Peptides against a protein of PDB entry 1LOE. Designs and how they scored, part 53

Target 1, 181 residues: chain A of PDB entry 1LOE
Amino acid sequence: TETTSFSITKFGPDQQNLIFQGDGYTTKERLTLTKAVRNTVGRALYSSPIHIWDSKTGNVANFVTSFTFVIDAPNSYNVADGFTFFIAPVDTKPQTGGGYLGVFNSKDYDKTSQTVAVEFDTFYNTAWDPSNGDRHIGIDVNSIKSINTKSWKLQNGKEANVVIAFNAATNVLTVSLTYPN
Target 2, 181 residues: chain A of PDB entry 1LOE as posed
Amino acid sequence: TETTSFSITKFGPDQQNLIFQGDGYTTKERLTLTKAVRNTVGRALYSSPIHIWDSKTGNVANFVTSFTFVIDAPNSYNVADGFTFFIAPVDTKPQTGGGYLGVFNSKDYDKTSQTVAVEFDTFYNTAWDPSNGDRHIGIDVNSIKSINTKSWALQNGKEANVVIAFNAATNVLTVSLTYPN

## One batch from the design tools (peptide; made by RFdiffusion4, then SolubleMPNN)

Design b2_p17_2_s3 (from b2_p17_2, 9 letters changed)
Fold by OpenDDE base, seed 1:
Order: C-alpha cells, then sequence, then structure tokens
Structure b2_p17_2_s3 (fold): chain B 181 residues (1-181), chain A 17 residues (1-17)
C-alpha cells in the first residue's frame, strides 16, 4: 500500500511543500490564488507527486481532501471566475485563464489533458455552463464542460468548508460544501 | 474579479497494490 498525506493549517512565506504558479502566493498565512484584478491565474501544486493509479494492478487510489476557502469580491455582482481543486500530470503548467480557470483549454473532451477538477464556478459561461446561470460546483474531466454540476450560493467574504472524496471501489467522487458561520 | 484565498488544506490518498 502506498499512502500520501499532508496538512497545511497556516501557509508560510516559504511553504516548501507547495509549488506556486502564476499569480499564486502566500500572505498572512493564507494561500492567495488571485487578487481582485482581471486577467490573472494563480495556482499551487502539492510538491510531491501522488500515485493515484497503478499500471500493474490497475488499482486507483482512494483519496480525500478537505480545505477552507474564501472568495472575497469587492463587487458582488462581478465575481468572475472562481477556482478549482484539480489533479493533473506532474509537469502541469497554467492553462487558459478566465472561464477556463487556468486548468483547461477546451470545452471539448480532451483525454490528453489528463486533468480532473472540482470547480467552484462563479461566472456563467454560456458556451458550456449549466443553462440556469447559477453559480455552481462542477466535476470536470478533461474538459471545462462539467460532467455534473450542482447549484451553489456564494457567500461573499465568508469561509467555506469543502470535502472532496473519491471511492475507487464505486468510482464515485463526492463533494460537500458548507458555510459553518 | 475576486480575491480567492485558501486558508487550510489537508489530504490523504491510499493506493492498494
Amino acid sequence: as target 1 above (181 residues)
Amino acid sequence: PAEIRITSISGSSVLNL
């Protein structure tokens, strides 16, 4: 059995177990993906590769991740675009910004991206987002066009708790989001 | 546009071999 675990409760100025990309950085013991400015992409990667699929056995890892986030928009009517938790190849680099959330490049399924993401999407992109226009949580597999979505009501400036779990036996990914305060 | 902050994160994975 191979296991990987980590816990970061305070993000230091020199956080050694993260790789920062684009505009991502740490400040005030927080990981800041973006400031409230246009045309930026910030990402952070866990620095150690995780073995999630074994070619010999075909087994896929079970995993769980929990995190807390804040989206703080100075204009609550313009919160674009949101962010993702994602799993991608070890050499991954920032991708297209804006509605692609810096993680994807197409709404067409592209197996070569090898990327799975849970999006917390605060902007309606008519070309691929659910037609109801709601802010939403989405599960994205090799495409910015989610395979499944659920409406989510953003609480601007409030801390949200997220749990993402994958059960390899059932092939089910679960996502929960709560605002505890 | 918004400031997006992650204030904590933890993770665990288990791969059976």
Scores: peptide ipSAE 0.800, ipTM 0.972, DockQ to the pose 0.948
Fold by OpenDDE base, seed 4:
Structure b2_p17_2_s3 (fold): chain B 181 residues (1-181), chain A 17 residues (1-17)
Amino acid sequence: as target 1 above (181 residues)
Amino acid sequence: PAEIRITSISGSSVLNL
């Protein structure tokens, strides 16, 4: 059995187990993906590779990730695009920004992307987002067009707790989001 | 636009071989 685990409760200026990309950085013991300015993409990767799928056995890992985030917009009606939690190949680099959230490049399914993401999407992109226009959580597999979505009400400036779990036996990814305060 | 912050994160994975 191969296992990986990590926990970061304070993000330091020399956080050795993270790789920062684009505008992502640490400040005040927090990971900041974006500042409240236009046209930025920030990413952070866990620095150690995680063996999520074994080609010899075909086995897929069970995994659980928990994190707390804050989206803090000066204007609640102009929040921009949102962010993702994602799993991608070790050599992954920032992709298209804006509505593609720096993780994808197309709404068309692209198996070569080898990327799964949970999006916390705060902007309605007419070309691929749910027609109701709601801010939403989405599960994205090799495409910015989610395979499943659920409406979500952003609480501006408040901490949200997220749990993402994958059960390999059932092939089910679960996402929970709560605002404890 | 918005500032997006992650204040904590943890994870675990188990792969049977």
Scores: peptide ipSAE 0.782, ipTM 0.969, DockQ to the pose 0.944
Fold by OpenDDE base, seed 2:
Structure b2_p17_2_s3 (fold): chain B 181 residues (1-181), chain A 17 residues (1-17)
Amino acid sequence: as target 1 above (181 residues)
Amino acid sequence: PAEIRITSISGSSVLNL
């Protein structure tokens, strides 16, 4: 088997196992993807490639990730756009189109993108988001238009705990989000 | 707009060969 594991509880100023893209950076031992300003995209990649799919056997990796995040908006009615946890090819680059969460560039399904994301979406984009306008968690496969969504009530400035797990045998991706406090 | 922070993260993957 091939395995990968990592744990970061304090993000240092020179976090060598991360690649920072766009406006992503570390401060006060946390990873900051964006500040509360317009037109900003920040990303961080795990620096070592992860073998997710084996072409010889066709096997896909099982994986689990857990993280804690805070979305801190000065204006609770203007929180755009959110963020993702994503898996993409090693040469992936930030995408700057509005509403695409720095990862995608189209609502059209594109299998060549080879990108899967779990979105934590805080802005309603009429062209692709659920019509109820709720902030939501979404599963995105090769498109910003989620294959599945669930409404999520943002607690501004509070820490949320997320667990994302993929079971290769069942081809099921699970996501949980809780506010422990 | 909002400040988005990740305060901790862990992960593991296992690929059978």
Scores: peptide ipSAE 0.791, ipTM 0.971, DockQ to the pose 0.933
Fold by OpenDDE base, seed 5:
Structure b2_p17_2_s3 (fold): chain B 181 residues (1-181), chain A 17 residues (1-17)
Amino acid sequence: as target 1 above (181 residues)
Amino acid sequence: PAEIRITSISGSSVLNL
């Protein structure tokens, strides 16, 4: 059995177990993916590779991730574009920004992406987002067009608690989001 | 546009071989 675990409760200025990409950085002991400006992409990667799939056995790892985030928009009517929790190849680099959330490049399924993401999408993109226009949580597999979505009511400036879990035996990914306050 | 902050994160994975 191979296991990986990590816990970061305070993000330091020299966080050794994270790789920062694009505009991502730490400040005030928090990981800041973006500031409230246009055309930015910030990412952070866990620095150690995680063995998610074994080619010999075909086994896929069970995993769970918990995190707390804040989306703080100066204008509640212009919140763009959201962010993702993602799993991608070790050499992954920032991808297309804007509605692609810095993780994907197409709404068409692209197996070469090898990327799975849980999106917290705050901007309606007509070409691929659910037609009701709601802010939503989505599960993205090799495409920005989610395989499943659920409406989500953003509470501007409030902390949200997220749990993402994958059960390899059932092949089910679960996402929960709560605003405790 | 919005400022997006992560205030804490933890994770674990288990791969049976």
Scores: peptide ipSAE 0.798, ipTM 0.972, DockQ to the pose 0.945

Design b2_p17_2_s4 (from b2_p17_2, 8 letters changed)
Fold by OpenDDE base, seed 5:
Structure b2_p17_2_s4 (fold): chain B 181 residues (1-181), chain A 17 residues (1-17)
Amino acid sequence: as target 1 above (181 residues)
Amino acid sequence: PAEIRITSISFSSVLNL
């Protein structure tokens, strides 16, 4: 059995177990993916490779992640675009920004992407997002077009608690989001 | 646009071989 685990409760100025990409950085002991500035993409990767799939056996890892986030928009009517938790190849680099959230390049299924993401999407892109226009949580597999979504009401400036779990035996990914206050 | 902050995170994975 191979296991990987980490926990960060305070993000330091030189967080050794993270790789920062694009506009991502730490400040005030928090990871800041983006500031409220247009045309930015910030990412942070765990610095060690995670053995999530074994080509010899075909086995896929069980995993669970929990995190707390804040989306803080100066203008609550302009919150674009959101963010993701994602799993991608070791050499991953920032992809298309804006509605592609810096992790995808197409709404068409692209197996070469080898990327799974849970999106917290705050902007309605008519070409691929749910037609109701709601802000939503989505599960994205090799495409920005989610395989499943659920409406979510953003509380601007408030902390949200997220739990994402994957059960390899059942092939089920679960996502929960709560605002504790 | 918005400021997006992550204030804490934990992760655990288990791969059976």
Scores: peptide ipSAE 0.823, ipTM 0.977, DockQ to the pose 0.920
Fold by OpenDDE base, seed 3:
Structure b2_p17_2_s4 (fold): chain B 181 residues (1-181), chain A 17 residues (1-17)
Amino acid sequence: as target 1 above (181 residues)
Amino acid sequence: PAEIRITSISFSSVLNL
């Protein structure tokens, strides 16, 4: 059995187990992906590769992640674009296309991207988002166009608790989001 | 636009070999 585990409750100025990309940085012991400024992309990667799939056995890892986030918008009606939790190849680089959340670059399925993301999407992109226009949680497999979505009501400036779990035996990814306060 | 902050995170994976 191979395991990978980490926990960060205070993000330091030189957080050795994270790689920061784009505008992502730490301040006041928090990871800040973006400031409230247009056309910015920030990412943070766990610094060590995770063994998520074994080519010899074909086995896929079970994993669980839990995190707390805040989206803090000066204008509650202009919150674009949101963020993702993602798993991607080790050489992954930020993507700057509008609406692609810094991770994807196409609505077309591209198996070569080898990227899975859970999006917390605060902007309606007509070309790929659910037609009801709601802010939503989405599961993205090799495309910004989610394979499944659920409407989510953003509480501006409030902490949200997220749990994402993957069960390899069932091939099911689950996402929960709560506002405890 | 918005400020997006992550205040804590944990991760665990288990791969059976």
Scores: peptide ipSAE 0.826, ipTM 0.977, DockQ to the pose 0.932
Fold by OpenDDE base, seed 4:
Structure b2_p17_2_s4 (fold): chain B 181 residues (1-181), chain A 17 residues (1-17)
Amino acid sequence: as target 1 above (181 residues)
Amino acid sequence: PAEIRITSISFSSVLNL
């Protein structure tokens, strides 16, 4: 059995187990992906590779992640675009910004992307987002067009708790989001 | 646009071989 685990409760200025990309950085013991300005993409990667799939056995890892986030918009009616938790190849670099959330480049399925993401999407992109226009959580597999979505009511400036779990035996990914306060 | 902050994270994976 191969296991990987990490926990970060305070993000330091010299966080050795993270790789920062684009506009991502740490401040006030928090990981800041974006500031409230247009045309930015910030990412942070866990610095060590995670063995998520074994080519010899075909086995896929079970995993659980939990995190707390805040989306803090000066204008509650202009909150674009959101963010993702994602798993991608070790050499991954920032992709297209805006509605692609810096993780994807197309709404068309692209197997070569090898990227799975859980999006917390705060902007309605007509070409691929759910037609109801709601802010939503989405599960994205090799495409910004989610394979499944659920409406989510953003609480601007409030901390949200997220748990994402993947069960390899059932091939089911679960996502929960709560606002504890 | 918004400031997006992550305040904590934990991760655990198990791969059976």
Scores: peptide ipSAE 0.820, ipTM 0.976, DockQ to the pose 0.942
Fold by OpenDDE base, seed 2:
Structure b2_p17_2_s4 (fold): chain B 181 residues (1-181), chain A 17 residues (1-17)
Amino acid sequence: as target 1 above (181 residues)
Amino acid sequence: PAEIRITSISFSSVLNL
């Protein structure tokens, strides 16, 4: 059995187990992905590779992650674009295309991207988002066009608690989001 | 645009071999 585990409750200015990309950095012991300015992308990667799939056995890892986030928009009518929790190849680089949340670059399914993401999407992109225009949680497999979505009511400036779990035996990914306050 | 902050995170994975 191979396991990986980490926990960060305060993000330091020299957080050794994270790799910061783009505008992602630490501020006040928080991981800040973006500031409230246009055309920015920030990411953070766990610094050690995770053995998520074994080519010899075909086994895929079970995993669980929990995190707390805040989206703080000065204008509640302009909250583009959102963010993701994602798993991608170790050489992954930030993507700058609008609406792709820094992770994808196409709405077309591309198995070679080997990328899975849970999106917390605050902007309606007509080309791929649910037609109701709601802010939403999405499960993205090798495409920004989610395989499944659920409407989510953003509470601007409030902390949200997220739990994401993957069961390899059932191939089911579960996502929960709550605002405890 | 919005400021997006992560205040805490935990992760655990288990791969059976």
Scores: peptide ipSAE 0.811, ipTM 0.975, DockQ to the pose 0.922

Design b2_p17_3_s1 (from b2_p17_3, 6 letters changed)
Fold by OpenDDE base, seed 5:
Structure b2_p17_3_s1 (fold): chain B 181 residues (1-181), chain A 17 residues (1-17)
Amino acid sequence: as target 1 above (181 residues)
Amino acid sequence: MGIRAYDTSKLAELIAK
């Protein structure tokens, strides 16, 4: 089974392998997606589209992505809702901001979205988030309402190492997050 | 941070199943 990998260890001021949308931009060794202002949308897309499913053969590929991210949220009441990793159609554009993370437009399942996301959600939206109000990791399929969630204790300003993998043999998407330091 | 794919609908179906 084919495996597609995506990894970026450093971001430069001129990342030619990224497509920036909205407020996303690069600084020295870092990608910034938001201005720390609610309801803004900043996105960066890997410039080359990938194939996950071969319609001719029916073969489904594995994929693995790993990255490091930092959330700096000095005030729990002044956060920009969190961060998402997502897989979307080639013509994807920024969607609804705020609690929809710029990726979705509805809490109802919408097959036309054709989008899968892993959210690292730092803001409790009563209408769809887990009722305990915890910051959480969620797997989102065609909806901002996660099909599965797990509580996540944010270490503010610290680097989180993330691995996201899809196993084509089992159709299971896995997410791991660790704080090595 | 996003990845673009031609066949995301299939992925969505598989994961949602």
Scores: peptide ipSAE 0.590, ipTM 0.957, DockQ to the pose 0.821
Fold by OpenDDE base, seed 1:
Structure b2_p17_3_s1 (fold): chain B 181 residues (1-181), chain A 17 residues (1-17)
Amino acid sequence: as target 1 above (181 residues)
Amino acid sequence: MGIRAYDTSKLAELIAK
């Protein structure tokens, strides 16, 4: 089975393989998606669309993505709303901000969204988040309400290493997050 | 941060299944 891999380890001011939407931009070595203010939406899209499914054969490719991210909140006790990695249609545009992370518009399942996301959610939204109120990693399919979640302890200002993989043989999406430093 | 794909509906269906 074919595997599609995507990795970005460095961002620069002349980044040409990214499409910026909303408030997203690059610094010398980092991609910055949002400022520490309410209701900002910053997105960065890999410029080249990919293929995951072959409609002629029915074959589905494996998918593996790895990246590093930093959440640097001015107040570690009040951090909103988090970060998300998503796979969306070619014509995707920023969606609702805040708790919807700029990726979704509803907690109700909406197949027209055609969007899969992994959320690193730092803010408890009582309407859809796990009832324990923990910061969490979630897998979102066509809805901000995750189909599965796991508690995650944010280390503010530290680099998190993430690996996201889709296994085409099992249709299982896996996520790992580590703080190596 | 996102990736664009031509066939995201299929992926969504498979994961949600």
Scores: peptide ipSAE 0.586, ipTM 0.956, DockQ to the pose 0.819
Fold by OpenDDE base, seed 3:
Structure b2_p17_3_s1 (fold): chain B 181 residues (1-181), chain A 17 residues (1-17)
Amino acid sequence: as target 1 above (181 residues)
Amino acid sequence: MGIRAYDTSKLAELIAK
């Protein structure tokens, strides 16, 4: 079998393995995706498309992604919608609809999106978010309405360590988030 | 932060099951 791996320890202004979309940019070795205001969109894409499924053999790849992120959202009212990690088609473009995290454009399932996302959602959208109003982690498949969510207590301004793994044998996507002590 | 793939529809199908 074949594998693909990459690692980015620090981000630079000439990050050749990233494609920036919208307001995404790098500053002081960090990747910044948003201006931290509502209705702004910033994205960064790994520059080389990957293969997940081999149609000839039927093999599906396992994958593990880890990253660290910081969100500055001192309140849940005057903030951006959150952050997502996503896997999308080669021709993916930012989506500008408010509340859709720059990835989706509907709460209805839309197979043409062909997008899987893990959301770290800091803004409660009554129309699709969990009714308890908590900040949450969600797994999104072709819709901003998550197929599964878990409440998440944001430690504002602190680095969160995330691991996202897909197990091809079980078709289960696993997300873990920790705040190191 | 995103990853692009040629075959994302299959992944979406599998996870949605």
Scores: peptide ipSAE 0.576, ipTM 0.953, DockQ to the pose 0.891
Fold by OpenDDE base, seed 2:
Structure b2_p17_3_s1 (fold): chain B 181 residues (1-181), chain A 17 residues (1-17)
Amino acid sequence: as target 1 above (181 residues)
Amino acid sequence: MGIRAYDTSKLAELIAK
């Protein structure tokens, strides 16, 4: 079983290995996904499509990705919905529905989405988020309604280190988030 | 931020189990 590694530590204004969608852009070595205005969607896609499953052999690839991100959410009211890492079909397009992180468009399971996401959610959406209202990490499969969530204490404006790994032997997606000193 | 793949439906299926 092969392993695909994805890691980008710095983002330049002419980042050749990224496809920007919506309001996504880079400045000063940072990828910015949203403007400081309401109802904006920004995405950046790794430019080279990958293979996860080989239908001929049945082989499923492992993958590991690591990155850092910063969220500015000083309060729980006037903030965006958060950040998401996702794996989507080659023709994926931004989704503009509010609360759907630019990736999904329903809380109902929709296999036609063909999308897996890890959400770092800073806004409580009553209709689908965990009822405790905590900021949370979620694993989303074909729906904004996570199949699993964990409460996450945001350190506002600080860099979070994230590792996301898929184990093909167990079919388990693992997410870790830490705030280094 | 995202990664594109040709076969994402399979991944979704596997993780959803």
Scores: peptide ipSAE 0.553, ipTM 0.949, DockQ to the pose 0.848

Design b2_p17_3_s2 (from b2_p17_3 with F1M S9T N14L S17A)
Fold by OpenDDE base, seed 3:
Structure b2_p17_3_s2 (fold): chain B 181 residues (1-181), chain A 17 residues (1-17)
Amino acid sequence: as target 1 above (181 residues)
Amino acid sequence: MGIRVYDPTKLNELIAA
């Protein structure tokens, strides 16, 4: 059994293990993906592609990812769409369509995307978001329309701790978010 | 923030199942 592991405690200006796309950059040891407005996309990718599936054995790897993020969204209307953690093909490129979090380009299922995302969505898009209008966490597979969602009360400007885990035995992706302070 | 994988096909199938 082989294991790949990495961690980034502080982000530097010359972060060699990240590929920046769009407006993504580092400052003050933070990774900043977007401006606090619509019409901007920024992404950062771990620089080394990962083998997550062994086609010979059929095995899919378990994985756990943890990170801390801060979102500034003081209101529900004059803000960007949110933040995503995603797993995508090696040739993934930023998507610029509004409301798609820089990851997708349609509310319809598109197998060619081959992208799984966990969204932390701060903007209500009537066409695909949960009808209650709540800010939410979603699991997205090849579509901005989540296969599952959970309401999320944003603590504006506070650090959120996230753990995302995939259990290959059960095929369950688990997302946990806490505000420790 | 993203992770790139060489072949995401099976993972996508499993999560969506």
Scores: peptide ipSAE 0.549, ipTM 0.944, DockQ to the pose 0.941
Fold by OpenDDE base, seed 4:
Structure b2_p17_3_s2 (fold): chain B 181 residues (1-181), chain A 17 residues (1-17)
Amino acid sequence: as target 1 above (181 residues)
Amino acid sequence: MGIRVYDPTKLNELIAA
């Protein structure tokens, strides 16, 4: 089978393989999605669109993505809404901010969104988040209301390693997060 | 952070199933 891969080990100010939307930018070898202001949306997209589905054969590609993120907050208990890794159509634009994380506009399933997101959600929205109020990882399909969630203990300022994999044979999306340090 | 795909419809359906 054909494989396409990419990696970014260090982010630079002239990162040509990223499309920045909203307040997203790179500095000091980091991708920054959030300004220190309320209700902003920052996004970065890999510049090259990817084929993951062949309509002729019906085959969907396997994929694995890994990244490291850090949430820097002045207080570990005073954070913003979180962020997502998302897979979206080629013409994707920033969506509703705040609890919608800039990727969705509704808690109702909307197939026209055509967006899958792995959310790293640090703010409890009573209307759609798990009732236990925990910070959580969620898998979102065409809705900010996750189809599945797992509690996640944020370690403020620490690097989290994330691996997201889709197995086309089983149709299972797997998310793992670890704090190695 | 996101990736863009030409047609995510089938993927989304499979994940949601």
Scores: peptide ipSAE 0.545, ipTM 0.943, DockQ to the pose 0.934
Fold by OpenDDE base, seed 2:
Structure b2_p17_3_s2 (fold): chain B 181 residues (1-181), chain A 17 residues (1-17)
Amino acid sequence: as target 1 above (181 residues)
Amino acid sequence: MGIRVYDPTKLNELIAA
């Protein structure tokens, strides 16, 4: 089984391995996906599509990715929805519905989305988020309503180091988030 | 931030949480 690995530790205006969608852009050493305005969606896609599953051979690929992100969410009621890492079809487009992290458009399962996401959710949406209201990490399959969640204590404005890995032998997706500083 | 896959048909079947 092959493994596709990529790591993005720094972002800049000359980033050549990203395709930007919507309001996504880069500044010196940072990727910004949202603005402090209503109804904005920004996305960045790794420029090279990968083969995670080959229907002809039946092969499933491993992958691992590492990145750093910063969320500024000092108030739980006056913040953006958070950040998401997602795996989507080659023709994926930004979704503009509020609360859906630019990836989904419903709490209902929609197989046509063909999208798996790891959400780092900072805003409590009563309709689909865990009832405890905690900021959380979630694994989403074709829906903003996560199939699994874990409470997460945001360190506001701090750099979070994330590692996401998929093991094709077990079909297990693992997520690690740490604050080194 | 996302990655794109050529054939995502089985994505909903792949992930064990």
Scores: peptide ipSAE 0.449, ipTM 0.913, DockQ to the pose 0.754
Fold by OpenDDE base, seed 1:
Structure b2_p17_3_s2 (fold): chain B 181 residues (1-181), chain A 17 residues (1-17)
Amino acid sequence: as target 1 above (181 residues)
Amino acid sequence: MGIRVYDPTKLNELIAA
């Protein structure tokens, strides 16, 4: 099998392997997607598009991605809206902000978006989020309304370690989040 | 943070199934 991999341990002002969209930028060796202000969308894309599907065999590749992220909100009791890791077509552009996290435009399934996302959602949107109102991790396919969710307790200002894996034999996407520090 | 892929159709179908 063929493997494609990349690693970014530090982010600099001349980061060549990232495409910044919206308000995304780098500072203090971190990738910053948004400031603590309303109605901002910041995205960063790995610059090289990848193949995950072999059209001849019909096989989809296994993949594993890991990263750390920090949500640092000035008020830990009022945090909006969250963060996403997403897989999208080569021509992807920022979508609706706020509760749509800059990745989707509707809670209705829209196959034309061709986007899958893992959301780390800190704000309860009554129209589509789990009814318990918990902050949550969600798996989103072509919709901001998750196909599956799990409650998640945000530790404001602390680094979260995330692992996302897709098993092509079982067609299961797995997400794990830990706060090691 | 995102990754761009040439054709995500099959992946999306499999995850959604």
Scores: peptide ipSAE 0.545, ipTM 0.944, DockQ to the pose 0.914

